# Ledger of designs, part 158: peptides against a protein of PDB entry 8OXM

Target 1, 371 residues: chain A of PDB entry 8OXM
Amino acid sequence: FKAEFRLAGGVNLPKIIDCVGSDGKERRQLVKGRDDLRQDAVMQQVFQMCNTLLQRNTETRKRKLTICTYKVVPLSQRSGVLEWCTGTVPIGEFLVNNEDGAHKRYRPNDFSAFQCQKKMMEVQKKSFEEKYEVFMDVCQNFQPVFRYFCMEKFLDPAIWFEKRLAYTRSVATSSIVGYILGLGDRHVQNILINEQSAELVHIDLGVAFEQGKILPTPETVPFRLTRDIVDGMGITGVEGVFRRCCEKTMEVMRNSQETLLTIVEVLLYDPLFDWTMNPLKALYLQQRPEDETELHPTLNADDQECKRNLSDIDQSFNKVAERVLMRLQEKLKGVEEGTVLSVGGQVNLLIQQAIDPKNLSRLFPGWKAWV

## One batch from the design tools (peptide; made by RFdiffusion4, then SolubleMPNN)

Design b2_p18_1_s4 (from b2_p18_1, 8 letters changed)
Fold by OpenDDE base, seed 5:
Structure b2_p18_1_s4 (fold): chain B 371 residues (1-371), chain A 18 residues (1-18)
Amino acid sequence: as target 1 above (371 residues)
Amino acid sequence: SEKERLEELIELDRLREE
């Protein structure tokens, strides 16, 4: 290990450590010091399985539809080493970094990222109507700039076009697989972009199986398809390449129903895989920056009331696991709101839900739905 | 399409000249 470390962005300030392997190769490692990386490790195995299914299908293989995966080495229950995705940057760091973010560089007269966040925090406890109005004002004064990522990184026009196509395919594949698995907490620091491939890398996979819907501020979108995410696709936006790649990914997932259900069932009942949302995790994920000072762990919530009989906890767990499996089966059958949809109908519904400003305005302000 | 690709390249060149 080198003595020098860098801080990665985000709430947990993970340490980037350069390591020399026994093979004499330098490797960057991300050290998360507070997160249970077992959840990330399990979800990476599920993504590898999804990639295997996508490679077996001729149409998805021809389109190179894959989810980017990384190696996870859990060190303890509260620490682990991630293989740092060398040459990746959080999309939030590129877009909304305080000093040199793309919004500040290309749109200097727009609202600052801080002004947008402040406006949305002020209405956090207000009605859905007031949240929608303020979100629309923020969106009008904070225009998308993510097209400039590929323009800055890829100066050759032919390379630029191929990289923007790789980005669009990566968004489509990760969005559909993320929806099937119920992946939440897709804020701008949990999505990295590879500076060489333009592909996305999803990190911090601890909110899965739609557990984002039981947060104090429920998640209202199936995946991140915000204005900057769409702007990175170019002039066609969600139409053409993105939609077709979503449909082909969804077709492979629906045709692999038995395999997906069997694997998820094994994982849901694995005692080493804590996928359930607990109140402390929920509070942590939706903590306000201002409230960081006052969460002294009053661990003194009396251990007395949490002695609900082990039998009632186990019965509650089994009923949650059964509901997750039933909802996964519905998604894989194309059942949405009690109606069976075609692949095209289901993908269209998910796109409409993800881009709806009414859904986006209801998200927790820390998710930054205006980016 | 080849047309969409051409329209995208034209818009890129315009955005690089601004």
Scores: peptide ipSAE 0.018, ipTM 0.503, DockQ to the pose 0.015
Fold by OpenDDE base, seed 3:
Structure b2_p18_1_s4 (fold): chain B 371 residues (1-371), chain A 18 residues (1-18)
Amino acid sequence: as target 1 above (371 residues)
Amino acid sequence: SEKERLEELIELDRLREE
C-alpha cells in the first residue's frame, strides 16, 4: 500500500488507495467505507456466470459479448475494496463535467447540465404531462455528443471503428443481462467507460431484481439507452449491431433459463445477500442535493429492531423472493405484459421502452435521463 | 462531416458482413 490516499468524490467519500501487487503492478483500489459491497460482489459473480454462458455460445463468442467485471473484496458489511477500474471514466464525467464536459465543448450554445437538471427538478412533483413537456424542451436544447468519446480517444479510423463496435457490443450485452437481472440505478456515474477498450463497466449494483420499481420515483426503463448512449454507437444507433447483439445475448439467456433460475434462487435466499429495497436505501438513492445537510449521523441502523415478528418478515421476504423468481422466469420465457414474445419481439419491446421519452421523463432527475 | 460519412460507409459495410 502507498502511504498516500485520494478521496474520490461522492457522499461516502470513498478512499482511492494505490496498491502494489505481488506482480509489481500498481492497482488503484477504491475503499468504500459505508456501502455494502456484498451486493456488488454477488452481482459480479452472476456477471461472470453470464460471461461463461456467452463464451460457450458460438455466435456470442464470435461477437466477444461480455460484461466487464471487476474484483470486489468485501471486508465487512460496510467496507470493502473495489478493484478500481484503472483507465475508466464515468460517462457522466466525460459528458457533463462542469468545466470540460463534452456537452459544453461541442455544444456551447445548448443548455448547461445544471440548467437541464434544474428544469427537471422544478417539475419533479408535477404531472407526467408537465414532466414530458419539460423533458422534451431539455432534450431539444441538450443534443447528444457521446460520439466524440471514441473520436477523441481513437484517432486511427480502423481502431476507432473497432472501439465503437466494442462499445456497442458492451452496451448491448450489459443492457440485456442487466434487464434479466433487473439491474437498476443506471445513472451516468454508475456506468464507467474504459478509455482503452471502449467497453462499459457497471458499478454500484445494489439495485437489482427490479427493486428500482419500488423506489419513491419508480424506474420506468429496463436499462440505460439514453440519447448519449445511443450517440456513442454512431449513425446506426440502436439498429444493426446493437439490436443483433441484444438478440444474441437474449437468446443465450433464454436458452440458459434453468441455470440462471437456479443461480438466482440460491442468491435470493442467501442470508448474507440483502437485495431487498429498504427505506433508508431508497432515501439515499433519491435524496435531493438540498436535503444532504440534515441527515444527522445519529440514526444508528441498529436501533430499528422494530419487532416485526420473525414470521411476518420471513413470509414477506419469501413472497418477494418468489415474485422475483417468477418475474425472472417470465423474462427468460419472453413473457412481457402477459404476452409471449420471440427474442426479436422481446428485444424490440425493451429497446422501445428504454428510448421512450415518456418513460425517460418520469425517472428521478438524479438519473439524468436527458444525457 | 467527411469523418461521419466515412463512419457511415464503414458501419454499413460491416452490417452487411454480420
Scores: peptide ipSAE 0.019, ipTM 0.611, DockQ to the pose 0.016
Fold by OpenDDE base, seed 4:
Structure b2_p18_1_s4 (fold): chain B 371 residues (1-371), chain A 18 residues (1-18)
Amino acid sequence: as target 1 above (371 residues)
Amino acid sequence: SEKERLEELIELDRLREE
């Protein structure tokens, strides 16, 4: 281990450590100090299975539809080592870095990222109508710039076009698989983009199986498809390549129903895989910047009062797991709001839900739905 | 135009799927 560490951006201030392997190769490792990397490790295995299904289908294989995976070594419930995704940057760092972010560079007269966040935090406890109005004002004065990522990185027009397609395909695959697995919205710091491939890497998979819907501010989108995510696709936006890749991914998922149900069932009942939302995790994920000061780790809350009968805990867990499996089965049948949809109809509904400014305005302001 | 660029991009995507 080198004595020097770098801070990666993001809320959890992960430490990048350079390690020399026994093979003499330097490997960067990301050390997360507060995240349960077991959930990340399990979700990487699920993504590998999804990639296997996508690779078996000719249509998805031709399109190279894959979810980028990384190696995870969980050390404890609160610490682990990730293989650092070398040559990746958080989308949030590229877009809204305080000094040199793309919004500041390309849109210097727009609202600052801080002004946008402040405006949305001020209305956090307000009506949905007030949230929507302020969100629309923020969106008008904070125009998307993510198209410039591929333009900055890929100067050759043919390469630029190729990488923009790779990006669009990566967003489509991760969006549909993320919907099936119930990953919900993804914070902009938890989406990395590869600077060479333009593919996305999703990290910090601590919200799965629609557990984002039971947060204090519930998720209202099936996946992150914000204005900057769409802007990165170029002029076609969600139409053409993105839509077709979503449909082809959804076809493979629906045709693999039995396999996906079996895999998810095994994971939901794995006693080592804590996927359930707990109040402390919920508070942590939606913590206000002002509330950081008072959570002294008086984690000396006695284990005593959770002596609710083991039978009632087990029955409650089983009912949640059954509900997750039932909802997964519905998704894989194309059942949305009690209606059976075609693949195209289901994908269209999901896209419309994900881009709806009414849904986006209701998201937790900390997740920056205007980016 | 942006439209011509879009049409060219759609055609280039089609040619990659063949």
Scores: peptide ipSAE 0.018, ipTM 0.568, DockQ to the pose 0.015
Fold by OpenDDE base, seed 1:
Structure b2_p18_1_s4 (fold): chain B 371 residues (1-371), chain A 18 residues (1-18)
Amino acid sequence: as target 1 above (371 residues)
Amino acid sequence: SEKERLEELIELDRLREE
């Protein structure tokens, strides 16, 4: 291992370390501290299975619909090594993180990312109407720029078009599979884009099975389909290629119901796979800058109150697992709000929910729904 | 300029989606 580390962008400040393998090759590795990388490892296995299903279907195979996966090596419950996705950048780094972010470069007269975040944090405890009004003001003064990613990286018009299609297909596949697995909204630092393929890589899979809905600020979207995500698709936005790829992905998922249920059931009952939301994880995911001062380390959670009867913990866990399986079965049947939808109807509902500015305005401001 | 090339690519995009 080299003694030097770089901080990757993002809330968790993961350390990028360079290691030399026994083969003499330098490999970049992401060291996450305090995160349960076992959850990421399990979710990568689920993505590999989804990819196998997508490759078996002729229509999804012809469209090259895949979820990008990466190698996870968990070292402990709170430490591990990710094979860093070489040649990827967080979409949030490209868009907003630095002085050279695409919003600042292409929209220098718009609100800064900090001004947008400040405005949305000021209304975080306010009504949904007030959140919506401020979100619309932010959106009007913070126009999407993610189209410039493919234009900057792919100067040949034919390559540019193919890469924009690859991006659109990757967003569609990850959105639908992410919805089925209940990944919900994704922080902009937890979505990487490959600078060569234009495909997305989802990292930090610590929210799954709709556990984002039980956060202090619940998620209100089925997946991240913000204005910049849509802008990267080109002038048709969510129409045409994106919609068709969502429908074909959803069709394969629904036709693979038994396989998906069986695999998720095994994972939900795996004692090594802690997918449940806990208060510490919720605080970590939605930590307010103001709350940094009051987290005195004196939560000596005395080990005494954890003597809740093993039976009550087990019953509560089983009831949550059963609810997750039931909701997964509903999604795979096309049951939305008690109504059975066609693949096209279900995909349309999900797209409309994901792009609705009323839903986006209600998200946790730390996840930057205006980006 | 890089800007003119981006404007050209945007117009080529429009023409491909028609």
Scores: peptide ipSAE 0.015, ipTM 0.544, DockQ to the pose 0.018

Design b2_p18_2_s1 (from b2_p18_2, 8 letters changed)
Fold by OpenDDE base, seed 1:
Structure b2_p18_2_s1 (fold): chain B 371 residues (1-371), chain A 18 residues (1-18)
Amino acid sequence: as target 1 above (371 residues)
Amino acid sequence: LTRRQKATIAGLEELLKK
């Protein structure tokens, strides 16, 4: 281990450390403190299994449909080491960095990211109609720029086209698998893009199995398909390669129902895998910048006394696990809102839900649905 | 990953190999 560390941005101040392996190779590692990385580790394994299913199918294999994975080593309930995704940047850093973000560079006359966030925070407690109107005003004055990522990184037109296709395939695969696993909307800092492959890497998998629906501001989209995410696909948007890759991914997931159910069942009933949303985690995920100052949790150790009967906790847990499995089975059967859909019908519904500005306007403003 | 999670995943990987 080198004695030097770098801070990765974010509230938890994760430490980037350089390690020399026994092979003499230098490797970057991210050390997260105060976070349980077990959920990330479990979800990476589920992604590896999904990748195995996608590689077995000829149509998904030909399209190179994969979810990018990273190595996670949980050390404790509050610490772990993950492989630093070298050669990746958070999409939020590329898009909305205050100094050099793509929105500021390409759209200097648009609203700043701060102005957009302020406008959406002002209406956070307002009606859905008022949220929608302000969201549409924000969207009109904050136009997408993510097309420029591939244009900046890939100067050769043939390479640029190939990388834009790789991006589109990566978004499609991660969106459908993310929907099946109930990852929901993803914060813009928790989606990394690889500067060489144009593929996405999803990090911080602390919301899974539709637990985003029980947040103080519930999720309203099946996955992140915001205007910048779509802009990165180029002129065809969702109606080309993206839709077809979603359909082929969904086809493999639905045809692998038994395998996926068995995998998720084992994970849900693992007593060492806490996937349930707790109130403190919910508050942390949707904390306002203003609320950061007051909630020093004085971890007074003494609230041990809510020994709710172990039996009632276990029964409540089992009912939540059963509900998650039932919803997973519905998704894998193409059951949406009580109706059985074809793969094309299900994928179409999910795309329409994900791009609907009414759904996007209802999301937590901290997750920046206008980006 | 716990020893149990590793064993379960190894078992699932074996099931996937069949």
Scores: peptide ipSAE 0.010, ipTM 0.470, DockQ to the pose 0.021
Fold by OpenDDE base, seed 3:
Structure b2_p18_2_s1 (fold): chain B 371 residues (1-371), chain A 18 residues (1-18)
Amino acid sequence: as target 1 above (371 residues)
Amino acid sequence: LTRRQKATIAGLEELLKK
C-alpha cells in the first residue's frame, strides 16, 4: 500500500488507495466504509458465471458479449475493497455535469438538468397522467446527446464505428442479464462507461431480484434504455445490433435455465447474503435532497430485528425466496404476464417496456428517466 | 469470503465444469 490516499467524496468518505501487486503493477482500489459490499461481490460472481455461459456459446462469443466485472473484496459487513474502475466515467457525469455536461455543451438552449429534475420533482406526488405530461415536456426540451461520447473519444471513423458496436453490445448484454437477475437502481451514476472500450460497467448492485418493484416508488422498467442510452447506439437505435445481441443473450440465458436457477437458489438461501429490501435501504435509495439533513446515524439497526419471532421471519423469507425463484424460472421459460413468448417476442416486450414513456414517467425523479 | 461462501463458489465452479 502507498502511504497516501485520496478521498472520492460523498458522505461515507470512501478512500482511494494505490496498491502494488505481487506483479509490481500499481492498482487503484476504492475502500468503502459503512457499505455492505457482499451483495456487489455476489453479483460480480453471478456476472462471471453469465460471462462463462456467453463464452461457451458460439454466437455470443463471436459477438464478444460480456458483462464488465470488477473485483470486490468484502472485509466486513460494513467495509470492503473495490477495484477502482480506472478509465471509466459515470454516464451521468458525462451527460449532466452542472458545469460541462454534454447536454449543456451540445444543447445549450434545452432545459438544464436542474430544470428537468425540478419539473419532475414538482409532479412526483401527482397522478400518472400529470407525470406523463410533464415528462413529455421535459423530453421535448431535453434532447439526447450521448452519440457525442464516442465521437469525442474516437476520432478515427473505423475505431469510432467499432467502439459504438462495443457500446451497443455491452448495453444489450447487461440489459438482458440485468433483467434475468432483476437488477434495479440503474440511475446514471450507477452506470459507468469505459473511455477506452466504450463498454458499460454496472456498479452498486444492491437492488437485485426485482426488489426495485417494492420501493416506495416502484421501478417500472426492466433495465435502463433511456433516450441517451439509445442515442449512444447511433442511427439504428435499438434496431439491428442491439436487438440481435439481446436475443442471443436471452437465448443463452434460457438454454442455461437449470444452471442459473441452481446458482440463484444457493445465493437466495445463503444466510450471509442479504438481498431483501429493508425500509431503511428503501428510504436511502429514494431520499430527497431536502431530507438529507435529519438522518442522524444514531439508530442502532441491531436492536429492532432481535424481537420478532425468528420462525415468522424465516417463513416470510422463505416465501419471498420461493417467489423470486418462481419468477426467475418464468423469465427463463419466456413467461411474461402469463404468456409464453419466443426469445424474439420476449426481447421485443422488454425493449418496448424499457422505452415506454408511460413507464419512464413513473420512475423516481432521482433515476433521471429523461436522460 | 467465509469458508461457506468459498465452498459455494467451488461447488458452482464444479457444476460449471460438468
Scores: peptide ipSAE 0.009, ipTM 0.434, DockQ to the pose 0.021
Fold by OpenDDE base, seed 4:
Structure b2_p18_2_s1 (fold): chain B 371 residues (1-371), chain A 18 residues (1-18)
Amino acid sequence: as target 1 above (371 residues)
Amino acid sequence: LTRRQKATIAGLEELLKK
């Protein structure tokens, strides 16, 4: 390892370190402290399995439908080494990084990212109607700009078009597989875009199996398909390439039901894989910037002393695991709200749910559903 | 990955090869 490190930014101050492999190659590593990377490592393996299923199917293989994966090496419960996705940027950094963000550059007269966040935080405890009204005002005054990512990075029109298609395919594949695995909405800092491929890399997979629905502010979308995510697809938006790639991905997932159920069952009952949402994790994921000051590092010690009777924990765990498996089976059968849908019907419902401004307005303001 | 997780995955990869 080199003695020099760079900060990647963010609350946990992950360290980018350069290491020389035994092969003499330099590799950038992200060292995350304070994060349990075991969940990330497990989810990356599930993504590799999903990629194997997608490569077996002729229609998904022809479309090169894959979820971008990264190497995760958990070192401890609170530390790990990530293969740093070289040549990737968080979409949130590109879009809303201070004064240099694409929103500020292309829409200087729109609301600032801070103004948008403030407006949505002010209504966080208010009615769904008030949240919707303020969300619509924010959206009107904060217009999407993510189309400019591909335009800035790919100056050749033919390359630009190809990369926009690669982006659209990546969003489709990750959205459908993310829905099946219950990853839900993804914070804009937890979605990286590759500056060379225009493909998305999902990081920090700490919410899976619909555990986002049990957060203090429940998740209301099946995946992140916000206005900027859609804007990156270009003029067709969610129609055409995106929809077809979602349908083809969903076909493969549904046709692989037994395999996916078996995989997820083994993971849910792995005593080394804690996928359950705990109250502290829930608070951490939906902390207000104002509340960041009071979470003393001491709370990580007392989580061991909530030795609630092992028997009641095990029974509650098994019931949650069974519920997750049942819901996964429903998704893989196309059962939505008690109705069996075709692949096209299911994908349509999911797209409509994900782009519905009523659903988006109800999300936790910290996750910036207007971006 | 733990040795157990690696074994689980190897078993699942074998299941996927059938």
Scores: peptide ipSAE 0.008, ipTM 0.447, DockQ to the pose 0.021
Fold by OpenDDE base, seed 2:
Structure b2_p18_2_s1 (fold): chain B 371 residues (1-371), chain A 18 residues (1-18)
Amino acid sequence: as target 1 above (371 residues)
Amino acid sequence: LTRRQKATIAGLEELLKK
């Protein structure tokens, strides 16, 4: 470890530390304090298993369908070393970083990211109809620009085309696997893009197994497929490569039902894997920017001493775990809203749900559904 | 990862090798 550290931005002030490996290579590490990295570590291994399934299938292997993974070394319940995703940038930093963001550069006459956020915060407690109308106004005056990421980074046309294809495949694979695992909290800071590969790296995996649906503002989309995410795919949008890669990923997941159920069952009943949503975590995830000053989430592990009868906690936990397994089994059978769908039908429904402006308008404003 | 999580994962990796 070098003696010098840099602060990464954000409330938890994560420390970027340069480490010299035994190979003499310098590697940047992100040291998160006060975060439980165990969930990230477990989910990274589930992603590695999904990658193994995808590599075994000829059609997904030919398409190079993989989820990007990073190394997580949990040091304690409240500390760990993340492999800093060297050569990645948060999609939010590229898109909406103040005056230097791609939206401001390419669409200077559109609403600012701040104006969009303010408009959506003003209607946060309003009806779904009022949220939808304001979201449509925001979307009309905030047009997508993420196509310019690949155009800025990859000047050679052949490389540009290959990287746009890699991006589209990465979005498809992570979207379907993320849906199967019920991955939530996919805001623009929790999705990194690799500046060399154009592949996505999903970070902060603390909302899984559809626990985003029990947030005070429930999640209403199966994955992030917002207008900028689609714009990065180029002129075909969700049609062609993206849809086919989703279908082939879903086919592998459905054909691996027994394996995936067994994996998730073992994880859900691991007493060291806290996947359940708690009120403090829910408050932290949906905190308003204006309220950032007061609530240091001292996640004191000590407040678990409320002697609720161990039996009632275990019974409630088991019922939630059973519900998660049942819903996972439904997804892997193609059961949506009580109807059995084909792989193409299920993927189509998920795409429609993810791009529906009615669903997007209902999300927490911090998720930035207009980006 | 805890020793238990590592064992769980090793078991899952073995299940994936079948």
Scores: peptide ipSAE 0.012, ipTM 0.507, DockQ to the pose 0.021

